# Peptides against a protein of PDB entry 3OAK, part 42

Target 1, 145 residues: chain A of PDB entry 3OAK
Amino acid sequence: DDLEQYLDEKILRLKDEMNIAAQLDIDTLNKRIETGDTSLIAMQKVKLLPKVVSVLSKANLADTILDNNLLQSVRIWLEPLPDGSLPSFEIQKSLFAALNDLPVKTEHLKESGLGRVVIFYTKSKRVEAQLARLAEKLIAEWTRP

## One batch from the design tools (peptide; made by RFdiffusion4, then SolubleMPNN)

Design b1_p14_8_s1 (from b1_p14_8, 6 letters changed)
Fold by OpenDDE base, seed 3:
Structure b1_p14_8_s1 (fold): chain B 145 residues (1-145), chain A 14 residues (1-14)
Amino acid sequence: as target 1 above (145 residues)
Amino acid sequence: SESYKYMQELLEEF
């Protein structure tokens, strides 16, 4: 199917872009730590966030998103940074909101590692209360009997 | 559900 192939390629390109953005931000912060140059700011994920949110919000892309393990890249974006900080408030908020509408199944949680990371956000004392609540909503959805 | 069981296992790791 031409449409299915098009959608797969679209999601795979985004997945690659997300992984690159994450690595560039890691590189920036590692350099910041190494050099002490406080003018170095990690902004690649933030710049790409609108595109990520747009894709995650489209119901017709849900199967393609899940089948291509885009959630692995979402998990990567949620991981702590080299300086120990968490990703920006906006990244957390947007991703947690978007994840709520996806029909995430066990296989997707396992292949992405997303479950562990979201649990972390419900337990960490560094997470803003409203974001912890969003993470808790996801856990509740995934643990619904 | 399978997701329920998996998530419960993860929660027990913490």
Scores: peptide ipSAE 0.424, ipTM 0.900, DockQ to the pose 0.807
Fold by OpenDDE base, seed 2:
Structure b1_p14_8_s1 (fold): chain B 145 residues (1-145), chain A 14 residues (1-14)
Amino acid sequence: as target 1 above (145 residues)
Amino acid sequence: SESYKYMQELLEEF
């Protein structure tokens, strides 16, 4: 119906914005590495984060979020950056928290690749202990009998 | 669950 279409378009727009933000940050960091200009700071994801968290927290958007594979963009935001570093502490914390309230199913994990990335956060020694614990909570939820 | 099975398969890759 009209509402469903409106919500789909809203989520798809956000998905596009997230992907663009991720790419812009990658470009910034690559340029930082190339030029040595330490004043270059990747801020696009951080700027968009409040909007992402707001959307992910809306129970009435859960189906639309999952059906449109917004989790793929969440996965992209969690991936290691070109210099091998991880996304900001705030991005990790906010996304892990938001994911806990979504009714994520097997098909969503497969479509998004989110499972692999979250497992990475439980295995990597580069991850802060606090954030690793949040990732572990997600794994526990997705591995319930 | 299906999620359990899938995640276990992924875990084996690490």
Scores: peptide ipSAE 0.426, ipTM 0.901, DockQ to the pose 0.825
Fold by OpenDDE base, seed 5:
Parts: C-alpha cells; structure tokens; sequence
Structure b1_p14_8_s1 (fold): chain B 145 residues (1-145), chain A 14 residues (1-14)
C-alpha cells in the first residue's frame, strides 16, 4: 500500500546514502594514502551514523529494513578500510547494538554477507575486546538451535 | 535452525 511504498522508498534512499558515504570515505582514505595528506579525514559514515541508528532502532521499520537488504549496506560499513584500519569504534558499537534487536534470519545473512563480517570481528586481533564481545553476542543469537 | 547451520558453515571457512 501507500505506506509500505513510502517506507520502501525511505529505506532504499538510506541504503543509497550509506553506500555513497562508504565509497566517499574509501576515496578519502585512498587519497590520503596516495598523497600523504594527513588532513584528509573520512567522516561521511560518521556524519550519517545517527540517521542509520535511528532507522535501525525503529521496530516498525524492521520488515522494510530486512526486505530491502539494508543489512548489505551495514556489512559494507563494517568492512576494513583501505589503510587497513577498521571503522570507528562508535560505528562498530552502534551497528552491533542495533543489529542485536533486529529479527535477522538466514536469508538476510546470506543476501547481505553480514554473517561473514561479524565472524571476522570475533576473530580479528585488531578489534577491541569490547566490540568483539558484541560481535560474539550476535553470533550466539544467530546460532541458536 | 537454518541460521545455525548457515553460520556453522561460515565458521568452517575461517
């Protein structure tokens, strides 16, 4: 109906915004590596994070979020950056917290690739212990009998 | 569950 279409469009716009933010940050960091200009700071994801968290926290948007594969963009935001670093502590923490309350099913894990990335966060020595524990909590939820 | 099986398969990739 009209509401469903409206919500789909909103989520798809956010998905696009997230993908653009991720790419812009990648471009910034690649340029930083290329030029050595340490004044170049990747901030696009951080700027958009409050909006992402707000959307992910709304129970009435859960179906729309999952049906439109917004989790693929969440996965993209969690991927390592060109300089070998990981997304900011705040991005990791906020996303892991938000993911914990979503009714994520197998199909969503498969179509987004989120499962692999979260496993990475439980195994990587570059991840802060606190955040690794949050990732482990997600794995535990997704591996319930 | 299906997610359990899938996640176990993923874990074996690492």
Amino acid sequence: as target 1 above (145 residues)
Amino acid sequence: SESYKYMQELLEEF
Scores: peptide ipSAE 0.427, ipTM 0.901, DockQ to the pose 0.855
Fold by OpenDDE base, seed 1:
Structure b1_p14_8_s1 (fold): chain B 145 residues (1-145), chain A 14 residues (1-14)
Amino acid sequence: as target 1 above (145 residues)
Amino acid sequence: SESYKYMQELLEEF
């Protein structure tokens, strides 16, 4: 199926872009810590966020997203940064909202590591209340009988 | 469900 192959390649390309953005932000913050240069700002994920949200919101891409483990890159984006801080409020809010509409199954949780990270967001005292509630909604969905 | 079981295992880690 040519369309299926096209969609796979599209998602894999986005996955790569997301991973690169995450690494660039990590590199920026590590350099900031090492040099003390406070002008260094990590912005790569934020710049790519609109594209990520657009893709995650498309129902016709759900299977492709899940089959290609795009959720691993989503998990990476949610991990704490080198300075101990969390990703931006907008990143958290947008990703939690998008995840709510995906038919996530056990195999996807395992291969992405997403479950563990979302639990972190329900346990951490540093997470904004609004975002913790969104994370809790995901946990509730994944623990439904 | 399988997801329920897996998530419960993860929750026990915390």
Scores: peptide ipSAE 0.421, ipTM 0.899, DockQ to the pose 0.803

Design b1_p14_8_s2 (from b1_p14_8, 9 letters changed)
Fold by OpenDDE base, seed 4:
Structure b1_p14_8_s2 (fold): chain B 145 residues (1-145), chain A 14 residues (1-14)
Amino acid sequence: as target 1 above (145 residues)
Amino acid sequence: MEGKKLMEEWLKEF
């Protein structure tokens, strides 16, 4: 119906915006490496983060989020950056918190690659302890009998 | 069960 179509389009637009933000940040950091200009700061994801969190927090969007594989874009936002660093503390914290309230199933983890990335966050020694605990909570939830 | 098995396989990558 009209509402379902509207919600699908809304999520797909956000998914596109997220992917663009991620690529722009990658481009910025690649240029930083190439030129040595340390004044170049990747800020596109953090600028879009409030909108992402807002959408992920809407209970009425849960099915649309999962059906349209928005979690793939979430996974992309969590991947290591060209300089080997991880996304900002705030991005990690906000996304892990938002994911905790979504009814994520195995099929969503597989089609998005999110499960593997979150496991990485439980194993990496570069991840802050607080965030590692949030990642562990997600793994525990997804592995429930 | 499926989720647990999947996570266990991914854990082996580390």
Scores: peptide ipSAE 0.349, ipTM 0.863, DockQ to the pose 0.770
Fold by OpenDDE base, seed 5:
Structure b1_p14_8_s2 (fold): chain B 145 residues (1-145), chain A 14 residues (1-14)
Amino acid sequence: as target 1 above (145 residues)
Amino acid sequence: MEGKKLMEEWLKEF
């Protein structure tokens, strides 16, 4: 099916872009730590965020998103940075909001590792209270009867 | 039910 193939390729490209953005930001922050150059700002994820949110919000892409394990890249974006800090408030908020609308199943949580990360956000004292509540909402949704 | 059990297991990691 041409459409299905097109959608798969689109999602896989985004997945790759997300992974690259994450690594570039890691590299930037590692260099910042190494050199002390505070002018080095990790912006790759933030720059790509609107595209990620746009894709995650499209109902017609839900199956493709989940089948291609795009959530693994979402998990990567939520992981702590080299300096131990968390991704920007905007990234957290946007991703949690987008995830709330996806029909995520247990199998997707397992294959992506997203479940563990979101639980982390419910427990970490470094997380803003409002974002912790969003994470809690996701956990509640994923564990509903 | 499966999801809940899984989450409970993951929660034990913290």
Scores: peptide ipSAE 0.339, ipTM 0.859, DockQ to the pose 0.763
Fold by OpenDDE base, seed 3:
Structure b1_p14_8_s2 (fold): chain B 145 residues (1-145), chain A 14 residues (1-14)
Amino acid sequence: as target 1 above (145 residues)
Amino acid sequence: MEGKKLMEEWLKEF
């Protein structure tokens, strides 16, 4: 119906915006490495983060989020950056918190690749202990009998 | 159960 179409379009637009933000940050950091210009700062994901968190927090959007594989874009945002660093503390914290409230199923983890990335966060020595605990909580929830 | 098996599989990648 009309509402369903509206929600799909909203999520698909956000998905596109997230993917663009990720690519722009990658481009910025690649240029930083290439030129040595340390004034180049990747901020596109951080700028879009409030909107992402807002959408992920809406219960009425959960099915639309999962059906349109928005979790793939979340996975992309969590992947290591060109300089080898991880996304900002705030991005990690916000996304892990938001994911905790979504009814994520195995099929969603498979089609997005998110589960594999979150496992990485539980094992990486570069991850802050606080965030590693949040990642562990997600894994525990996704493996709950 | 299915989720557990999947996570165990992914854990082996690290």
Scores: peptide ipSAE 0.342, ipTM 0.860, DockQ to the pose 0.767
Fold by OpenDDE base, seed 2:
Structure b1_p14_8_s2 (fold): chain B 145 residues (1-145), chain A 14 residues (1-14)
Amino acid sequence: as target 1 above (145 residues)
Amino acid sequence: MEGKKLMEEWLKEF
C-alpha cells in the first residue's frame, strides 16, 4: 500500500546514500595513500552515521530494513578499508549497538554478508576488546535456540 | 540451529 511504498523508498534512498558514502571514503583513502597527503580524511560515513543509527532504531522500519537488505550496506560500512585499517571506533560501536534490536534471521545474514563480517570482528586481534564483545553479543543473539 | 551451523562454518574461514 501507500505506507509500504513510502517506507521502501525511504530505506532504499538511505541504502544508496550509505553506499555512496562508503565509496567516497574509499576514494579519499586511496588518494591519501597514493599522494601521501595526510590532510585527506574520510568523513562521509561519519557524517551520515546519525541518520543511519536513527533509521535502524525505529521499530516500524524493521521489516522494511530487512526486506530491502539494508544490512548489506551496514556490512559494507564495517569492512576493512583500502589501507587495511578498520572503520572508526564510533561507526563500529554505533552499528553494533543498533543491530541488537533488529529481528535478524539467518536468511538476512546470508543475503547481506553481515554474518561473516561480524564473525571477523570476534576473531581479529586488531579490533578493540570492547567492540569485539559487542560483536560477540550479536553472534550469541543470532545463534540463540 | 541453522544459524548456529552457519556461524560455525563462517568461523572456519578465520
Scores: peptide ipSAE 0.344, ipTM 0.861, DockQ to the pose 0.676

Design b1_p14_8_s3 (from b1_p14_8, 5 letters changed)
Fold by OpenDDE base, seed 5:
Structure b1_p14_8_s3 (fold): chain B 145 residues (1-145), chain A 14 residues (1-14)
Amino acid sequence: as target 1 above (145 residues)
Amino acid sequence: SESAKYMQELLAEF
């Protein structure tokens, strides 16, 4: 119906915006590496984060979020950057918190690749202890018998 | 659960 179509389009637009933000940040950091211009700062994901968090927190959007594979874009946002660094503390914290409240199933983990990335956050020594614990909480939920 | 089985498979990759 009209509402379902509206919600699908809303989530698909956000998904596109997230993917663009991620690529712009990658491009910025690659240019920073190539030119040595330290004034180049990747901030596109950070700028969009409040909107992402707002959408992910809405219970009425859960099915639309999962059905449209928005979690793939969440996974992309969590991947290491060209300089080997991880996304900002706030991005990690906010996304892990939001993921905790979603009814994530096997099919969503598979189609998004999110499971593998979250495992990375429990294993990597580059991850802050507080955030590793949040990642572990997600793994515990997804490994519930 | 199915997710548990899948996650265990992923964990085995590390």
Scores: peptide ipSAE 0.648, ipTM 0.944, DockQ to the pose 0.824
Fold by OpenDDE base, seed 1:
Structure b1_p14_8_s3 (fold): chain B 145 residues (1-145), chain A 14 residues (1-14)
Amino acid sequence: as target 1 above (145 residues)
Amino acid sequence: SESAKYMQELLAEF
């Protein structure tokens, strides 16, 4: 119907924007490494974060978010960067909080690759304790009998 | 649950 189509298009546009932001940040950091220019700062994901959080927090968008595999873009945002660093504290915190309220099922974990990345955040020594605990809460929810 | 089984498989990879 009209509403379903509208919501699908909205989520797919956001998915594209997220993927572009991630790639631009990767390109910036690769150039920073290559040139040594420390003035190059990756800020595209941070700039888009408020919009991402707003969408993920809307209960009426949950089915559309999951059906269109927006979680794949969330996974991409959480992956380590070319310089070996992790996404900003704010990105991690906001995404883990948002994921906690979504009815994520096995098929969504498989098609997005999100499960493996969240496990990484519970194992890595580079992750802040507060954020590791948020990741652990997700694992606990997804491993519920 | 299915998600629990899948997550256990992933955990075994680490």
Scores: peptide ipSAE 0.645, ipTM 0.943, DockQ to the pose 0.832
Fold by OpenDDE base, seed 4:
Structure b1_p14_8_s3 (fold): chain B 145 residues (1-145), chain A 14 residues (1-14)
Amino acid sequence: as target 1 above (145 residues)
Amino acid sequence: SESAKYMQELLAEF
């Protein structure tokens, strides 16, 4: 119906915005590496984060989020950056928290690749302890018998 | 659960 279509379009637009933000930050950091210009700061994801968190927190959007594979874009946002660093503390914290409230199923994990990335956050020694614990909570939920 | 089985498969990759 009209509402369903509206919600689909809303989520697909956000997904596109997230992907663009991720790519822009990657481009910025690659340029920083290539030029040595330390004034280049990747901030596109951080700027968009409040909107992402707002959408992820809405129960009425859960099905639309999952059906349109927004979790793929979440996964992309969590991947290591070209300089070897991880996404900002705030991005990790906010996304891990938001993911806890989504009814994530096997098909969504497979389609998005999110499972592997979250496992990475529980295994990597580069991850802040607080954030590793948040990732562990997700793994515990997804491995619930 | 199915997700548990899948996640265990992923964990085995690490």
Scores: peptide ipSAE 0.649, ipTM 0.944, DockQ to the pose 0.813
Fold by OpenDDE base, seed 3:
Structure b1_p14_8_s3 (fold): chain B 145 residues (1-145), chain A 14 residues (1-14)
Amino acid sequence: as target 1 above (145 residues)
Amino acid sequence: SESAKYMQELLAEF
């Protein structure tokens, strides 16, 4: 119906924006490496983060978020960057918190690849302890009997 | 749960 179509379009637009932001940041950091221009800073994801968090927090969007595999874009945002660094503290914190309230099922974990990435955050020694705990909380939720 | 089984499979890969 009209509402379902509206919600799908809303989420798909955000998904596109997230994917573009991720690629732009990758491009920026690759250029930084190639040129040595230390003034190049990747900020596209950070700029879009408030909108992402806002959408992820809406209970009425949960099904649409999951059905459209927005979690794949969330996974992409959590992956290491070209210079080997992890996404900003704020991105990690906000996304882990938002993910905790979503009714994530097996099919969503599989189609997004999110499970592997979150496990990474519980194993990596580069991750801040506070954020590792948030990741562990997600693992605990997804491993409920 | 099914998610638990899947996550255990992933954990075993590490």
Scores: peptide ipSAE 0.646, ipTM 0.943, DockQ to the pose 0.820

Design b1_p14_8_s4 (from b1_p14_8, 7 letters changed)
Fold by OpenDDE base, seed 3:
Structure b1_p14_8_s4 (fold): chain B 145 residues (1-145), chain A 14 residues (1-14)
Amino acid sequence: as target 1 above (145 residues)
Amino acid sequence: MESYEYMKKLLEEF
């Protein structure tokens, strides 16, 4: 119906925006590596983060989020950057928190690749302990018998 | 749903 179509379009637009933000940050960091210009800072994901968190927090958008594989874009945002660094602390914390309230199922983890990335955060020694615990909580919930 | 061990494997692979 009209509402479902509206919600699909809303989520798909956000998905595009997230993917663009990720690519722009990658481009910035690749240029930073290439030129040595340390003044180049990747800021696009951080700028878009409030909107992402707002959408992920809406219960009425959960089905639309999952059906349109927005979690693939969430996975992309969590992946290590070209310089080997991880996304900002705020990105990690906000996304892990938001994911706790989504009814994520095995099929969504498979189609997005989110599961293996979150597992990475439970094992990496570069991740802050606080965030590693959040990642562990997600894994525990997703694997609950 | 699927067994606990199977779910862990899926999360590691996907």
Scores: peptide ipSAE 0.043, ipTM 0.677, DockQ to the pose 0.416
Fold by OpenDDE base, seed 4:
Structure b1_p14_8_s4 (fold): chain B 145 residues (1-145), chain A 14 residues (1-14)
Amino acid sequence: as target 1 above (145 residues)
Amino acid sequence: MESYEYMKKLLEEF
């Protein structure tokens, strides 16, 4: 129906925007590494974050989010960057919080790769304790029988 | 039902 189509298109557009933001940040950081120009700062994901959080928080979008594998883009945003660093504290915190409210199932974790990435956050010594706890909470919820 | 530990290991393979 019209509403379903509208919601699909909305989520798919956001998915594209997220992927573009991630790639632009990767490009910026790669250039920073190549040139040594430390003034190059990757901020595209941070700029888009409020919109991402807004969409992820909408209960009426949950099915559309999961059906269109938006979690793949969430996973991409959480992956380590070219210099080995992790995305900003705010990105981690906001995404973990948003994920906690989604009815994520095993199939969604598998098709997005999100499960593996969040497990990484529970094990990494570079992750802030507060965020590691959020990641652990997600894993506990997802592995609940 | 699968155990927590088994599911956790499974998630690592995703």
Scores: peptide ipSAE 0.053, ipTM 0.684, DockQ to the pose 0.395
Fold by OpenDDE base, seed 2:
Structure b1_p14_8_s4 (fold): chain B 145 residues (1-145), chain A 14 residues (1-14)
Amino acid sequence: as target 1 above (145 residues)
Amino acid sequence: MESYEYMKKLLEEF
């Protein structure tokens, strides 16, 4: 129907915006590595983060979020960057918090690859302890009988 | 050294 179509388009646009932001940050960091210009800072994901969190927090968008595989873009935002570093503390914290309230099922984890990334956060020694705990909480919820 | 690519190979459940 009209509402469903509107919501689909909204989520798909955000998905594209997230993917573009991720790529722009990757490009910035690659250029930083190449040139040694430490003034180059990747900020596109951080700039878009409030919008992402806002969308993920809306209960009326949950089905649309999951059906359109927005979690794939969330996974992309959580992946390590070209220099091996992790996304900012704020991005990790905000996304883990938002994911906690979504009715994520195994099928969504598989089609997005999000499960593997979050498990990585439970095991990586580069992750802050408090964020590792949030990741563990998600895994526990997703794997409970 | 623990790497993301290595972990991706180990974590196949999702």
Scores: peptide ipSAE 0.049, ipTM 0.719, DockQ to the pose 0.075
Fold by OpenDDE base, seed 1:
Structure b1_p14_8_s4 (fold): chain B 145 residues (1-145), chain A 14 residues (1-14)
Amino acid sequence: as target 1 above (145 residues)
Amino acid sequence: MESYEYMKKLLEEF
């Protein structure tokens, strides 16, 4: 129906925005590595984060979020950056919190790759303890019978 | 040794 189509378009636009933000940050950090210019700062994901969190928190968007594989863009945002670092503490915290409220199923984890990334966060020694606990909570919920 | 790419190869459950 018309509402469903509207919501699909809304989520697909956000996916594009998220993917662009991620790529711009990657480009910035790659250039920083290549040139040594420490004034180059990757800020695109952080700027878009409030909008992402707002969308992920809306119950009426849950089905649309999952059906359109928005979680793939969430996974992209959680992947390590070109310099080997992880995304900011705020990005990790906000996304892990938002994921707790989504009815994520195994098929969504597979098609997005999000399951593998979150498991990485449970095992990495570079992840803050608080965030590792959030990641473990997600894995526990997703692996329940 | 910890590596994101290495972990991706090992974690095939999802």
Scores: peptide ipSAE 0.042, ipTM 0.697, DockQ to the pose 0.079

## One batch from the design tools (peptide; made by RFdiffusion4, then SolubleMPNN)

Design b1_p15_1_s1 (from b1_p15_1, 4 letters changed)
Fold by OpenDDE base, seed 5:
Structure b1_p15_1_s1 (fold): chain B 145 residues (1-145), chain A 15 residues (1-15)
Amino acid sequence: as target 1 above (145 residues)
Amino acid sequence: SVLEEAEEEWEKLLE
């Protein structure tokens, strides 16, 4: 199926872009720590966020997103940064909102590692209350029989 | 750590 192949390629490209953005931000922050150069700002994920949100919001892409383990990249974006900080509030909010509308199954959570990270967000004191509540909601939904 | 605890809880939920 030509359309299916096209969609797969689109998602895989985005997945790659997300991974690159995450690594670039990590590199930037590590360099900031090493050099003390406060002008170094990690913004690659933030710059790419609108595209990520756009893709995640497309109902017709849900199966492709899940089948290609894009959630692994979502997980990566949600993980703590080298300095121990969390990704920006906007990234958290946008991704959790997108996750709330995806038909995520247990198998997707396992292969992506997303489940453990979302649980982290239910427990961390550094997470805004509204996002912690959303994380709790997601966990409850994903663990239902 | 919180992350370690989260991992343990996740594994437990999957059992």
Scores: peptide ipSAE 0.233, ipTM 0.822, DockQ to the pose 0.879
Fold by OpenDDE base, seed 1:
Structure b1_p15_1_s1 (fold): chain B 145 residues (1-145), chain A 15 residues (1-15)
Amino acid sequence: as target 1 above (145 residues)
Amino acid sequence: SVLEEAEEEWEKLLE
């Protein structure tokens, strides 16, 4: 219906914005590596984070979020950056908190690739302990029959 | 790498 269409468009726009933000940050960091210009700072994801958190926290958007594979963009935001670093602690914390409240199913993990990345966070020695524990909790929940 | 290991583990969990 009209409402569903409106919500789909809203989520798809956010998905595009997230993907653009991620790519801009990647481009910035790649240029930083190539040129040695330490004044280049990747901040596009951080700037968009409040909007992402706002959308992910709305229960009435859960189906739309999952149906439109917004989790693919969440996965992209969580991946290691070109310089080998991880996204900011705030990004990690916010996204994992949001994931904890979504009714994520195996099919969503497959189509987004999110499962692989969350497992990475259970293994990486650079991840804060509290987030590693949350990642482990999510994996345990998602792998239950 | 850790990412590669995570990928392998995830594939096993999905089977």
Scores: peptide ipSAE 0.238, ipTM 0.825, DockQ to the pose 0.892
Fold by OpenDDE base, seed 4:
Structure b1_p15_1_s1 (fold): chain B 145 residues (1-145), chain A 15 residues (1-15)
Amino acid sequence: as target 1 above (145 residues)
Amino acid sequence: SVLEEAEEEWEKLLE
């Protein structure tokens, strides 16, 4: 199926781009810690975010997103950074909103590690209240019989 | 850590 192959390749390319963006931001922040140069700002994920949101919002891509474990890259983007900080509020908000509309199953949570990270957001006192509530909603949905 | 605790809680929820 030509369409299926095209969509798979599209999602896999995005997955690679997301992973690269995450690593570049990690590298930037590690360098910031090492050198003390506070002018170093990690912005690669933020720059790519509009494209990520665009893809995640398309219902016709849901199966492709889940089948290719794009949620692993979503998980990576949500993980704490080297300095212990969390990704920007905008990244959190956008990704949680997108997750809310995806037909995520237990198998996807296991293979991506996303479940544990979302629980982290329910527990962290640094997370904005509105996002903590959304994280709690997701956990409740994902753990329902 | 909070993340480690989250991992444990997630595993427990999946049981």
Scores: peptide ipSAE 0.245, ipTM 0.829, DockQ to the pose 0.867
Fold by OpenDDE base, seed 3:
Structure b1_p15_1_s1 (fold): chain B 145 residues (1-145), chain A 15 residues (1-15)
Amino acid sequence: as target 1 above (145 residues)
Amino acid sequence: SVLEEAEEEWEKLLE
């Protein structure tokens, strides 16, 4: 099926772009720590965020997103950074909102590692209350009997 | 750590 192949390629390209953006931000922050240059700002994920949100919001892409383990890249984007900080509030907010509308199943959580990271957000005192509550909601939905 | 606790809790939920 030509359409299915096209959609797979689209999602896989985005997955690569997300992983690259995450690594570039990590590299930037590691260099910031090493050099003490406070002018170094990690912005690659923020720059790519609109595209990520656009794709995650498309209902017709849900199966492709889940089948290609794009949630692994979402997990990577949510992980703490080298300096111990969390990704920007905007990234957190946007990704949690997008996750709320995806038909995520246990198998997707296992293969992506997303579940453990979202639980982290329910426990961290550095997370905004509204996002902590949303994280709790997601965990409750994903673990529903 | 909080992350370690989260991992432990997640593993329990998957059982």
Scores: peptide ipSAE 0.229, ipTM 0.821, DockQ to the pose 0.904

